# Ledger of designs, part 41: peptides against a protein of PDB entry 4PAS

Target 1, 39 residues: chain A of PDB entry 4PAS
Amino acid sequence: SVNQASTSRLEGLQSENHRLRMKITELDKDLEEVTMQLQ
Target 2, 39 residues: chain A of PDB entry 4PAS as posed
Amino acid sequence: SVNQASTSRLEGLQSENHHLRMKITELDKDLEEVTMQLQ

## One batch from the design tools (peptide; made by RFdiffusion4, then SolubleMPNN)

Design b1_p26_7_s4 (from b1_p26_7, 20 letters changed)
Fold by OpenDDE base, seed 5:
Structure b1_p26_7_s4 (fold): chain B 39 residues (1-39), chain A 26 residues (1-26)
Amino acid sequence: as target 1 above (39 residues)
Amino acid sequence: KKEELEKLDKLIKDLIEKLKQLLDEL
């Protein structure tokens, strides 16, 4: 149904948003490690 | 010092790759 397609799209966007946020957090950690080694 | 610089080079390369992947996914 149109409602099922909209729900599945929202769940896909939510999972992708979560994945991207986790990548940003990982990058922040890697930047912190690089910063500590440059000090 | 050489081993420390090699570790830092690997971390920077990994970071650059992760940044490129993130930008390609936006």
Scores: peptide ipSAE 0.175, ipTM 0.678, DockQ to the pose 0.072
Fold by OpenDDE base, seed 3:
Structure b1_p26_7_s4 (fold): chain B 39 residues (1-39), chain A 26 residues (1-26)
Amino acid sequence: as target 1 above (39 residues)
Amino acid sequence: KKEELEKLDKLIKDLIEKLKQLLDEL
């Protein structure tokens, strides 16, 4: 149904958003490590 | 100190690849 397709799309976008946020958090940690090595 | 510079070079390269991957996924 149109509602099932919309729900599945929203769940996919939420999962992708979460994955991208986790990658940003990992990159922030890598930047902290680079910063510590440059001090 | 060569080993510290090699570690930093690897870390920067890994960071650049992670940034490229993130940009490709946006």
Scores: peptide ipSAE 0.175, ipTM 0.679, DockQ to the pose 0.072
Fold by OpenDDE base, seed 2:
Structure b1_p26_7_s4 (fold): chain B 39 residues (1-39), chain A 26 residues (1-26)
Amino acid sequence: as target 1 above (39 residues)
Amino acid sequence: KKEELEKLDKLIKDLIEKLKQLLDEL
């Protein structure tokens, strides 16, 4: 039970970390597009 | 020129919204 709760929490944090990294990558691309239009 | 500025305004607004969403999720 304690090990299952710890593994499920780690999997949740890993999935959230991946989701946040994907959002950062999308923001980086959008910033690049804005930078190209401001030049 | 007006259409280019409207496109840039939309991109900036979309970026600000995405940044707010990211900050709310941290």
Scores: peptide ipSAE 0.173, ipTM 0.675, DockQ to the pose 0.072
Fold by OpenDDE base, seed 4:
Structure b1_p26_7_s4 (fold): chain B 39 residues (1-39), chain A 26 residues (1-26)
Amino acid sequence: as target 1 above (39 residues)
Amino acid sequence: KKEELEKLDKLIKDLIEKLKQLLDEL
């Protein structure tokens, strides 16, 4: 149904958003480690 | 000190690659 297709698309976008947020958090930690080594 | 600089170079390269991957996924 149109509603099922819309729900599945929203769930896909939510999972992708979560994945991208986790990558940003990982990059922040890598940047923190680099910053600590430059000090 | 050479090993510390080699470790830092690796971390910077890994960070740059992760940034590129993130930008490609946006």
Scores: peptide ipSAE 0.175, ipTM 0.678, DockQ to the pose 0.074

Design b1_p26_8_s2
Fold by OpenDDE base, seed 2:
Structure b1_p26_8_s2 (fold): chain B 39 residues (1-39), chain A 26 residues (1-26)
Amino acid sequence: as target 1 above (39 residues)
Amino acid sequence: SLKEKLEHIQMEKTEVEKDLKETEAL
């Protein structure tokens, strides 16, 4: 149904958004680690 | 080098932030 297609799209976007937010957290940790090694 | 690693991570972060903004706009 149209509602099922819309909900499945939203769930996909929410999961991707969460994945990207987690990746930013990982990259911030990596930045901190490299920055500390440069000090 | 550590400098090149820093630059690479900064570049990747910028791209991920762009992708995040795109997902939030959909």
Scores: peptide ipSAE 0.593, ipTM 0.890, DockQ to the pose 0.963
Fold by OpenDDE base, seed 5:
Structure b1_p26_8_s2 (fold): chain B 39 residues (1-39), chain A 26 residues (1-26)
Amino acid sequence: as target 1 above (39 residues)
Amino acid sequence: SLKEKLEHIQMEKTEVEKDLKETEAL
């Protein structure tokens, strides 16, 4: 149904949003590590 | 170099933050 398609799209966007937030956390850790090596 | 690594990670972070804003706007 239209409702199932809308729910599936929202769940896909929520999962992608979570993946991107986790990637930012990883990149912030990598930035910290490289910054510490530059000090 | 470490400087080039830092610049690369910062560029990747900027792109991921852009993609995050796009997902939040949909």
Scores: peptide ipSAE 0.595, ipTM 0.891, DockQ to the pose 0.964
Fold by OpenDDE base, seed 1:
Structure b1_p26_8_s2 (fold): chain B 39 residues (1-39), chain A 26 residues (1-26)
Amino acid sequence: as target 1 above (39 residues)
Amino acid sequence: SLKEKLEHIQMEKTEVEKDLKETEAL
């Protein structure tokens, strides 16, 4: 149904959003490490 | 160099933040 397609799309976007947020957390850690090494 | 690594990570972060904004807008 249209509702099932909409819910599946939302779930996919929520999963991708979570993945991207986790990647930002990893990159922030890497930035901190490199920044500390430059000091 | 460490500077080049920093710049690379900053560029990657900018791209990921852009993709995040796109997922939140859909």
Scores: peptide ipSAE 0.595, ipTM 0.891, DockQ to the pose 0.957
Fold by OpenDDE base, seed 3:
Structure b1_p26_8_s2 (fold): chain B 39 residues (1-39), chain A 26 residues (1-26)
Amino acid sequence: as target 1 above (39 residues)
Amino acid sequence: SLKEKLEHIQMEKTEVEKDLKETEAL
């Protein structure tokens, strides 16, 4: 149904959004590590 | 170099933040 397609799309976007946020957290950690090594 | 690594991470972060903004706009 149209409602099932809309909910599945939202769930997909929410999972991708979460993945991207986790990647930012990883990159921030790597950034901190490199910044500390430059000091 | 450490500087090149820093620049690489900053570029990757900018790309991921762009993708995040795109997902939030959908």
Scores: peptide ipSAE 0.593, ipTM 0.890, DockQ to the pose 0.941

Design b1_p26_8_s4
Fold by OpenDDE base, seed 5:
Structure b1_p26_8_s4 (fold): chain B 39 residues (1-39), chain A 26 residues (1-26)
Amino acid sequence: as target 1 above (39 residues)
Amino acid sequence: SLEEKLKQIQMEKQEVEKDLKKTEEQ
């Protein structure tokens, strides 16, 4: 149904949003580690 | 080098932030 397609799209966007936020957290940790090594 | 690694991580973060913004705009 149209409702099922809209829900599946939203769930896909939410999962991708979460994945991207987790990747930012990992990159921020990597930035901190490299910054500490440069000090 | 550590400076090159820092720059690479910063560039990757900028790309991920752009993708995040696109996801939040949809």
Scores: peptide ipSAE 0.604, ipTM 0.895, DockQ to the pose 0.950
Fold by OpenDDE base, seed 4:
Structure b1_p26_8_s4 (fold): chain B 39 residues (1-39), chain A 26 residues (1-26)
Amino acid sequence: as target 1 above (39 residues)
Amino acid sequence: SLEEKLKQIQMEKQEVEKDLKKTEEQ
C-alpha cells in the first residue's frame, strides 16, 4: 500500500541517518588519533 | 604523511555530513 511504501522509505532513511552518524563518530575518533600524533 | 591523513579524514567527514544533511531533508 501507499502507507507501507511511505513507512518503508522512512525506516530506510532513519537507518541510513543512523549509519552516517556512526560514521561521523568513527571519523572524529580517527581525527583525534591523527591530531594527537601531530602534537 | 600524518598531515595528508588528517586532510583525508576531514574531507571524508565533510562528505558524510553532506549525506547526513540530505537524509534529514528528505
Scores: peptide ipSAE 0.603, ipTM 0.895, DockQ to the pose 0.965
Fold by OpenDDE base, seed 3:
Structure b1_p26_8_s4 (fold): chain B 39 residues (1-39), chain A 26 residues (1-26)
Amino acid sequence: as target 1 above (39 residues)
Amino acid sequence: SLEEKLKQIQMEKQEVEKDLKKTEEQ
């Protein structure tokens, strides 16, 4: 149904959004580590 | 070098932030 397709799309986008946010957190940690090594 | 590694991580972060924005706009 149109509602099932819309819900599945939203859940997919929410999952991808979460994945991307977790990747930003990882990259921020990597930035901190490299920055400390440059000090 | 550490400086090039820093720059690489910064560029990757900017790309991930663009992808995040695109995900929120959809």
Scores: peptide ipSAE 0.601, ipTM 0.894, DockQ to the pose 0.966
Fold by OpenDDE base, seed 1:
Structure b1_p26_8_s4 (fold): chain B 39 residues (1-39), chain A 26 residues (1-26)
Amino acid sequence: as target 1 above (39 residues)
Amino acid sequence: SLEEKLKQIQMEKQEVEKDLKKTEEQ
């Protein structure tokens, strides 16, 4: 249904948003590690 | 080098932040 397509799209965007936020957290950890090695 | 690695991670983070913004605009 149109409603199922709309909800599936939103769920897809929410899952991608979450994945991207987790990737930022990983990159921030990597930045911290490299920064600590440079000190 | 560690400096090049730092720069690479910073650039990747900026790209991920742009992609995050695109998901929030949709």
Scores: peptide ipSAE 0.602, ipTM 0.894, DockQ to the pose 0.962

## One batch from the design tools (peptide; made by RFdiffusion4, then SolubleMPNN)

Design b1_p27_2_s1
Fold by OpenDDE base, seed 5:
Structure b1_p27_2_s1 (fold): chain B 39 residues (1-39), chain A 27 residues (1-27)
Amino acid sequence: as target 1 above (39 residues)
Amino acid sequence: SELERIQKERDELLKKLQETEQQIASL
């Protein structure tokens, strides 16, 4: 149904959003470490 | 440099994040 498709899309987008946020947080820590090593 | 590589990757992921947020807001 249209509602099922919309729900599945939302859940997929929320999952991807969460994954992206977590990866960005990891990269922020990597950047902090690399920046510290370059000082 | 490693710093530039990570910065570029981060910028690409931020763009994708913004796209997912826009798509969620448009549902």
Scores: peptide ipSAE 0.690, ipTM 0.920, DockQ to the pose 0.949
Fold by OpenDDE base, seed 2:
Structure b1_p27_2_s1 (fold): chain B 39 residues (1-39), chain A 27 residues (1-27)
Amino acid sequence: as target 1 above (39 residues)
Amino acid sequence: SELERIQKERDELLKKLQETEQQIASL
């Protein structure tokens, strides 16, 4: 149904949102490490 | 540099994050 499709899309977007946030957090740590090594 | 590469990747991921948030808000 349309409602099921909308729910599945929302869940997919929420999972991708979470994945992206986790990757950004990892890169923030990588940036911290690289910055420290350059000092 | 490695710093610039990571910064660019981070910026691209932030853009994708904003796009997912916009799509969620538009459902």
Scores: peptide ipSAE 0.690, ipTM 0.920, DockQ to the pose 0.958
Fold by OpenDDE base, seed 4:
Parts: sequence; structure tokens; C-alpha cells
Structure b1_p27_2_s1 (fold): chain B 39 residues (1-39), chain A 27 residues (1-27)
Amino acid sequence: as target 1 above (39 residues)
Amino acid sequence: SELERIQKERDELLKKLQETEQQIASL
């Protein structure tokens, strides 16, 4: 149904959003490490 | 530099994040 398709799309977007946030957090730590090494 | 490379990747991921948030908000 249209409602099922919308729900599945939302769940997919939410999972991708979470994945992106986690990867950004990893990069923030990498940036912290590199910045410290440049000091 | 490595710093610039990671910063660029981070910026690209932030853009993708904003796109997912916009798509969620538009459902």
C-alpha cells in the first residue's frame, strides 16, 4: 500500500541518516587526532 | 593534506545528511 511504501522509505532514510551521523562522528575523531598531530 | 582530505569527506557526508533530513521532513 501507499502507507507501507511511505513507512519503508522513512525507515530507509532514518537508517541512512543514522549511518551518516555515525560516520561523521568517526571523522570528527580523525580530525581531532590529525589536528593534535599538527600542533 | 590529510586534514583537508578528511574535512572534505566530512563536508560531503554533512551534505548527504542534510539531504536525508530534508527527505524525511518531506514525507
Scores: peptide ipSAE 0.690, ipTM 0.920, DockQ to the pose 0.951
Fold by OpenDDE base, seed 1:
Structure b1_p27_2_s1 (fold): chain B 39 residues (1-39), chain A 27 residues (1-27)
Amino acid sequence: as target 1 above (39 residues)
Amino acid sequence: SELERIQKERDELLKKLQETEQQIASL
């Protein structure tokens, strides 16, 4: 159904959103480390 | 530089994040 398709899409987007947030957090730590090494 | 490379990757991921958030908000 349209509702099932919308729910599945939402779940996929939420999963991708979470994955992206986690990866950005990792990169923020990498940036902190690189910045510290450049000082 | 490594700094610039990571910053660019981060910016690309932030753009994708904003796109997912916009799509979620539009459902």
Scores: peptide ipSAE 0.690, ipTM 0.920, DockQ to the pose 0.948

Design b1_p27_2_s4
Fold by OpenDDE base, seed 5:
Structure b1_p27_2_s4 (fold): chain B 39 residues (1-39), chain A 27 residues (1-27)
Amino acid sequence: as target 1 above (39 residues)
Amino acid sequence: SELQRIQKELEEVRKKLAETEKEIAAL
């Protein structure tokens, strides 16, 4: 149904949003490590 | 450099995050 499709899309977007937030955290850590090594 | 690579990837990921948040807000 349209409602099921909208719910599934929302859940997919929320999952991707979470994945991207986690990736930012990982990259921020990597950036800190590289920055520290360059000092 | 590795620094520039990470900075570029962060920019791209933040852009994608903003896009997902925009899509979520539109539902």
Scores: peptide ipSAE 0.683, ipTM 0.920, DockQ to the pose 0.941
Fold by OpenDDE base, seed 3:
Structure b1_p27_2_s4 (fold): chain B 39 residues (1-39), chain A 27 residues (1-27)
Amino acid sequence: as target 1 above (39 residues)
Amino acid sequence: SELQRIQKELEEVRKKLAETEKEIAAL
């Protein structure tokens, strides 16, 4: 159904959103480390 | 530089995040 398709799409987007947020956290940590090494 | 690589990757990831949030808000 349209509702099932929308729910599945939402769940997929929420999963991707979470993955991207975790990646930002990792990259922010890497950026901090590199910045400290350059000082 | 490694710093510039990370900064560029952050920019791209944040852009993708904004796109997912926009699509979530539109559902």
Scores: peptide ipSAE 0.683, ipTM 0.919, DockQ to the pose 0.940
Fold by OpenDDE base, seed 1:
Structure b1_p27_2_s4 (fold): chain B 39 residues (1-39), chain A 27 residues (1-27)
Amino acid sequence: as target 1 above (39 residues)
Amino acid sequence: SELQRIQKELEEVRKKLAETEKEIAAL
């Protein structure tokens, strides 16, 4: 149904949003490590 | 450099995050 499609899309977007937030956290740590090594 | 690679990837990920948030808000 249209409602099921909309719900599945929202859930997909929310999962992707969470994945992207976690990736930012990982990259921030990588950035910190590289920055410290360059100092 | 590795620094520039990470900085670029952060920019790309933040852009994608903003796009997902925009799409969520449009539902």
Scores: peptide ipSAE 0.683, ipTM 0.919, DockQ to the pose 0.934
Fold by OpenDDE base, seed 2:
Structure b1_p27_2_s4 (fold): chain B 39 residues (1-39), chain A 27 residues (1-27)
Amino acid sequence: as target 1 above (39 residues)
Amino acid sequence: SELQRIQKELEEVRKKLAETEKEIAAL
């Protein structure tokens, strides 16, 4: 149904959003480490 | 440099995040 398709799409987008947020956290840590090494 | 690589990757990931948030808001 349209509602099932919309729910599945939302769940997929929420999962990707979470993955991207976690990747930002990892990269922010990497950036901090490199920045500290360059100081 | 490694610094520039990380900064560029952060920019790309944040752009993708904004796109997913826009799509979520449109549902």
Scores: peptide ipSAE 0.682, ipTM 0.919, DockQ to the pose 0.937

Design b1_p27_5_s1
Fold by OpenDDE base, seed 5:
Structure b1_p27_5_s1 (fold): chain B 39 residues (1-39), chain A 27 residues (1-27)
Amino acid sequence: as target 1 above (39 residues)
Amino acid sequence: MEELKRIQEEKHHLLKKLEETEQQIKA
């Protein structure tokens, strides 16, 4: 149904949003590590 | 420096994608 499609889309977007945030956090740690290695 | 630049560019790209998903969630 239209409602099911809309909820599934929202859940997909929320999942992707979470994934992106987690990856950005990992990259921030990588950046910190690289920065420390450059000192 | 090249690795630092690479990670910064990847982060920039992911931040743009994050903003896009957030805008779509709000729409």
Scores: peptide ipSAE 0.668, ipTM 0.914, DockQ to the pose 0.972
Fold by OpenDDE base, seed 1:
Structure b1_p27_5_s1 (fold): chain B 39 residues (1-39), chain A 27 residues (1-27)
Amino acid sequence: as target 1 above (39 residues)
Amino acid sequence: MEELKRIQEEKHHLLKKLEETEQQIKA
């Protein structure tokens, strides 16, 4: 149904959003580590 | 350093994708 398709799309977007946030957090830690090593 | 630059560029790319998903969620 239209509602099911819309819900599935939203859930997919939310999942991707979460994945992106997690990866960005990992990269921030990587940046911190590299920056520390360069000091 | 190349590694620092690489990570910053990757982060920038992911932030752009994050913004795109957030706009789609809000729409």
Scores: peptide ipSAE 0.669, ipTM 0.914, DockQ to the pose 0.953
Fold by OpenDDE base, seed 2:
Structure b1_p27_5_s1 (fold): chain B 39 residues (1-39), chain A 27 residues (1-27)
Amino acid sequence: as target 1 above (39 residues)
Amino acid sequence: MEELKRIQEEKHHLLKKLEETEQQIKA
């Protein structure tokens, strides 16, 4: 149904959003480590 | 230095994608 499609789309976007946030957090830790090593 | 640059560029790309998903969620 239209409602099911809309819900699935939203859930997919929310999942991708979460994945992106988690990866950015990982990269921030990597950046911190590299920065520390450069000091 | 090259590794720092690489990670920064990847982060920038992911932030752009994040913004796109957030706009789509709000739409």
Scores: peptide ipSAE 0.668, ipTM 0.914, DockQ to the pose 0.973
Fold by OpenDDE base, seed 4:
Structure b1_p27_5_s1 (fold): chain B 39 residues (1-39), chain A 27 residues (1-27)
Amino acid sequence: as target 1 above (39 residues)
Amino acid sequence: MEELKRIQEEKHHLLKKLEETEQQIKA
């Protein structure tokens, strides 16, 4: 149904949003490590 | 320094994608 499609889309967006946030956190850790190595 | 730049650029692209998903969620 239209409602099921809308909810599935929202859940997909929320999942992608979470994935992106987690990857950004990983990159921040990598940046910290590289920065430390450059000092 | 090249690795630092690479990671910063990747982070920038992911932040852009994050903003896009957040706007779509709010729409």
Scores: peptide ipSAE 0.668, ipTM 0.914, DockQ to the pose 0.979

Design b1_p27_5_s2
Fold by OpenDDE base, seed 2:
Structure b1_p27_5_s2 (fold): chain B 39 residues (1-39), chain A 27 residues (1-27)
Amino acid sequence: as target 1 above (39 residues)
Amino acid sequence: MSELERIKQEKHHLEKKLKETEQQIAA
């Protein structure tokens, strides 16, 4: 149904949002490590 | 580019995508 499709889309966006936040956190750690190595 | 700059660019790209998902969620 239309409602099911809308809900599925929202859930997909929310999961992608979470994934992106996690990846950004990982990159922040990587940046910290690289910065330390350059010093 | 340096590894530092590569990671910075990747982070920026992901932050842009994050903003886009948040915009779509809010729509």
Scores: peptide ipSAE 0.676, ipTM 0.918, DockQ to the pose 0.878
Fold by OpenDDE base, seed 4:
Structure b1_p27_5_s2 (fold): chain B 39 residues (1-39), chain A 27 residues (1-27)
Amino acid sequence: as target 1 above (39 residues)
Amino acid sequence: MSELERIKQEKHHLEKKLKETEQQIAA
């Protein structure tokens, strides 16, 4: 149904959003490490 | 480019994608 399609899309977007946030957190840690090594 | 620059660019790209997902969620 259209409702099922809408909820599935939302759930997919929410999962991708979470994945992106986690990857950004990892990159922030990488940036910290590289910055420290450059000092 | 340096590793620092590479990571900064990747982060910027991911933040852009994050913003796009948030916009789609809010729509």
Scores: peptide ipSAE 0.675, ipTM 0.918, DockQ to the pose 0.887
Fold by OpenDDE base, seed 1:
Structure b1_p27_5_s2 (fold): chain B 39 residues (1-39), chain A 27 residues (1-27)
Amino acid sequence: as target 1 above (39 residues)
Amino acid sequence: MSELERIKQEKHHLEKKLKETEQQIAA
C-alpha cells in the first residue's frame, strides 16, 4: 500500500541517517588519532 | 593529499549526505 511504501522509505532514510552518523563518528576518531600522530 | 586531509574530505562528503537524508526525512 501507499502507507507501507511511505513507512518503508522513512525507515530506510532513518537507517541511512544512523549509518552516516556512525561513520562520521568513526572518522572523528580517526582524525583524532592522525592528529595526535602528527604532533 | 595527506591522510588527514583525505579523512576530512570524506567526513565532509558524509556530512553532506547526512544533511540530504535529514532533508528527505523532514519532507
Scores: peptide ipSAE 0.676, ipTM 0.919, DockQ to the pose 0.886
Fold by OpenDDE base, seed 5:
Structure b1_p27_5_s2 (fold): chain B 39 residues (1-39), chain A 27 residues (1-27)
Amino acid sequence: as target 1 above (39 residues)
Amino acid sequence: MSELERIKQEKHHLEKKLKETEQQIAA
């Protein structure tokens, strides 16, 4: 149904959003490490 | 491209995608 499709899309977006946030956090740590190593 | 630059670019790209998902969620 339309409602099911909308719900599934939202859940997909939310999961992707979470994944992206986690990856960004990892990259921030990587940036910190690389920055430290360059000093 | 340095590793620092590479990571910065990747982060920027992911932040753009994040903004897009948030925009879609809010719509």
Scores: peptide ipSAE 0.676, ipTM 0.918, DockQ to the pose 0.879

Design b1_p27_5_s4
Fold by OpenDDE base, seed 2:
Structure b1_p27_5_s4 (fold): chain B 39 residues (1-39), chain A 27 residues (1-27)
Amino acid sequence: as target 1 above (39 residues)
Amino acid sequence: MKKLEEIEKEKHELLKKLEETEKEIQA
């Protein structure tokens, strides 16, 4: 149904949002590591 | 070891994608 499709899309977007946030956090740790190594 | 510029570039692209998902969630 249209409602099921809309809910599924929202859940997919929320999942992707979470994944992106986790990857950004990992990159922030990488930035910290690289910055320390360059000092 | 990743280069600083490469990490920053990747982070920028991910932030853009994050913004897009947030906009779509609120739409």
Scores: peptide ipSAE 0.626, ipTM 0.897, DockQ to the pose 0.796
Fold by OpenDDE base, seed 1:
Structure b1_p27_5_s4 (fold): chain B 39 residues (1-39), chain A 27 residues (1-27)
Amino acid sequence: as target 1 above (39 residues)
Amino acid sequence: MKKLEEIEKEKHELLKKLEETEKEIQA
């Protein structure tokens, strides 16, 4: 159904959004580590 | 060890993708 397709798309977008946020958090930790090592 | 500039570049690209997904979620 249209509702099933729209909800599935939203869930996919939310999953990707979460994945991106997690990767950004990891990179922020990498940045912290590199910055500290460069000091 | 990753280079600072490379991490920042990757982060920038991920933030662009994040913004895109957020726009689509709110559409």
Scores: peptide ipSAE 0.627, ipTM 0.897, DockQ to the pose 0.790
Fold by OpenDDE base, seed 5:
Structure b1_p27_5_s4 (fold): chain B 39 residues (1-39), chain A 27 residues (1-27)
Amino acid sequence: as target 1 above (39 residues)
Amino acid sequence: MKKLEEIEKEKHELLKKLEETEKEIQA
């Protein structure tokens, strides 16, 4: 149904959003490490 | 070891994608 498709899309977007946030967190740690090593 | 500029560039692209997903979630 249209409602099921909309819900599935939302769940996919939420999952992708979470994945992106986790990757950004990892990159922030990488940035911290690189910054410290460059000092 | 990743270069600072490379990490910043990747982070920028991820932030753009994040913004897109957030806009679609709120639509």
Scores: peptide ipSAE 0.627, ipTM 0.897, DockQ to the pose 0.788
Fold by OpenDDE base, seed 4:
Structure b1_p27_5_s4 (fold): chain B 39 residues (1-39), chain A 27 residues (1-27)
Amino acid sequence: as target 1 above (39 residues)
Amino acid sequence: MKKLEEIEKEKHELLKKLEETEKEIQA
């Protein structure tokens, strides 16, 4: 149904959003580590 | 050790993608 397609799309977007946020958090930790090591 | 500018570049690209997903979620 149209509703099922819409909910599936939203769930996919939310999953991708979460994945991106997690990766950004990892990169922020990498940035912290590199910054500390460069000081 | 990863290069600072490389990590910042990757982070920038991911932030762009994040913004796109957030816009689509709210659409």
Scores: peptide ipSAE 0.627, ipTM 0.897, DockQ to the pose 0.796

Design b1_p27_6_s3
Fold by OpenDDE base, seed 3:
Structure b1_p27_6_s3 (fold): chain B 39 residues (1-39), chain A 27 residues (1-27)
Amino acid sequence: as target 1 above (39 residues)
Amino acid sequence: SELEEKIKHLRMEKQELEKKLEELEKL
């Protein structure tokens, strides 16, 4: 149904959003670590 | 330095991921 397609799209977008946010958190940690190594 | 280049690359990657998040919010 149109509702099932919309729900599956939202779940996919939420999953990708979560994945991207987790990767940004990892990058922020890596940036902090490398920045501390320069100090 | 190699560490400064690593920081630059990580910042560029982060910026690209933030742009992807912004585009997801428009969908």
Scores: peptide ipSAE 0.231, ipTM 0.737, DockQ to the pose 0.939
Fold by OpenDDE base, seed 2:
Structure b1_p27_6_s3 (fold): chain B 39 residues (1-39), chain A 27 residues (1-27)
Amino acid sequence: as target 1 above (39 residues)
Amino acid sequence: SELEEKIKHLRMEKQELEKKLEELEKL
């Protein structure tokens, strides 16, 4: 149904948003670790 | 140095992911 397609699209966007936010957090940690190694 | 290049690559990757996140917020 149209509602099922809209729900599946929203769930896909929410999962991708979460994945991107988690990856940004990981990169910030990696940047901190490398920056500490340069000090 | 290799560490400076690693920082550069991580910053570039972060910027690309932030751009993708901004694009998702427009959908």
Scores: peptide ipSAE 0.227, ipTM 0.734, DockQ to the pose 0.893
Fold by OpenDDE base, seed 5:
Structure b1_p27_6_s3 (fold): chain B 39 residues (1-39), chain A 27 residues (1-27)
Amino acid sequence: as target 1 above (39 residues)
Amino acid sequence: SELEEKIKHLRMEKQELEKKLEELEKL
Protein backbone atom coordinates (compact mmCIF):
# COMPACT_ATOMS: atom_id res chain seq x y z
CA SER B 1 0.00 0.00 0.00
CA VAL B 2 1.01 3.68 -0.29
CA ASN B 3 1.17 3.81 3.53
CA GLN B 4 3.49 0.78 3.69
CA ALA B 5 5.79 2.29 1.05
CA SER B 6 5.89 5.62 2.94
CA THR B 7 6.60 3.85 6.26
CA SER B 8 9.38 1.73 4.72
CA ARG B 9 10.93 4.86 3.18
CA LEU B 10 10.81 6.71 6.51
CA GLU B 11 12.36 3.73 8.33
CA GLY B 12 15.11 3.60 5.69
CA LEU B 13 15.84 7.32 6.08
CA GLN B 14 15.80 7.06 9.89
CA SER B 15 18.19 4.10 9.84
CA GLU B 16 20.57 5.88 7.45
CA ASN B 17 20.41 9.08 9.55
CA HIS B 18 21.27 7.05 12.65
CA ARG B 19 24.10 5.23 10.83
CA LEU B 20 25.60 8.52 9.63
CA ARG B 21 25.39 10.12 13.10
CA MET B 22 27.03 7.08 14.69
CA LYS B 23 29.82 7.10 12.10
CA ILE B 24 30.43 10.83 12.65
CA THR B 25 30.69 10.15 16.40
CA GLU B 26 33.16 7.33 15.73
CA LEU B 27 35.25 9.57 13.46
CA ASP B 28 35.30 12.32 16.11
CA LYS B 29 36.62 9.79 18.62
CA ASP B 30 39.23 8.51 16.16
CA LEU B 31 40.29 12.10 15.43
CA GLU B 32 40.64 12.80 19.16
CA GLU B 33 42.72 9.65 19.68
CA VAL B 34 45.04 10.42 16.74
CA THR B 35 45.33 14.07 17.82
CA MET B 36 46.34 12.94 21.32
CA GLN B 37 49.01 10.68 19.77
CA LEU B 38 50.56 13.76 18.11
CA GLN B 39 50.97 15.52 21.51
CA SER A 1 53.64 12.08 8.91
CA GLU A 2 51.45 8.96 8.86
CA LEU A 3 49.36 10.36 11.74
CA GLU A 4 48.85 13.70 9.96
CA GLU A 5 47.67 11.84 6.85
CA LYS A 6 45.30 9.75 8.98
CA ILE A 7 43.85 12.95 10.53
CA LYS A 8 43.44 14.41 7.03
CA HIS A 9 41.62 11.30 5.77
CA LEU A 10 39.32 11.13 8.83
CA ARG A 11 38.44 14.84 8.47
CA MET A 12 37.63 14.37 4.77
CA GLU A 13 35.48 11.31 5.52
CA LYS A 14 33.64 13.19 8.30
CA GLN A 15 32.93 16.11 5.95
CA GLU A 16 31.50 13.73 3.33
CA LEU A 17 29.23 12.08 5.92
CA GLU A 18 28.06 15.45 7.28
CA LYS A 19 27.19 16.47 3.70
CA LYS A 20 25.18 13.24 3.23
CA LEU A 21 23.37 13.92 6.50
CA GLU A 22 22.45 17.44 5.33
CA GLU A 23 21.21 15.99 2.02
CA LEU A 24 18.98 13.52 3.90
CA GLU A 25 17.44 16.39 5.90
CA LYS A 26 16.31 17.93 2.56
CA LEU A 27 14.40 14.79 1.43
Scores: peptide ipSAE 0.222, ipTM 0.730, DockQ to the pose 0.872
Fold by OpenDDE base, seed 1:
Structure b1_p27_6_s3 (fold): chain B 39 residues (1-39), chain A 27 residues (1-27)
Amino acid sequence: as target 1 above (39 residues)
Amino acid sequence: SELEEKIKHLRMEKQELEKKLEELEKL
């Protein structure tokens, strides 16, 4: 149904948004760790 | 140095992911 297609698309976008945010947080941590090693 | 290159790569990767996130927020 149109509703099932819309909900499945939203769930896909929400999962990708979450994945990207988690990866950005990981990269910020990695950047902090490497920056501290240069001090 | 190897650490400076690692910082550069991580910053470039972060910027790419931030652009993808911005694209998703516009959908």
Scores: peptide ipSAE 0.227, ipTM 0.733, DockQ to the pose 0.887

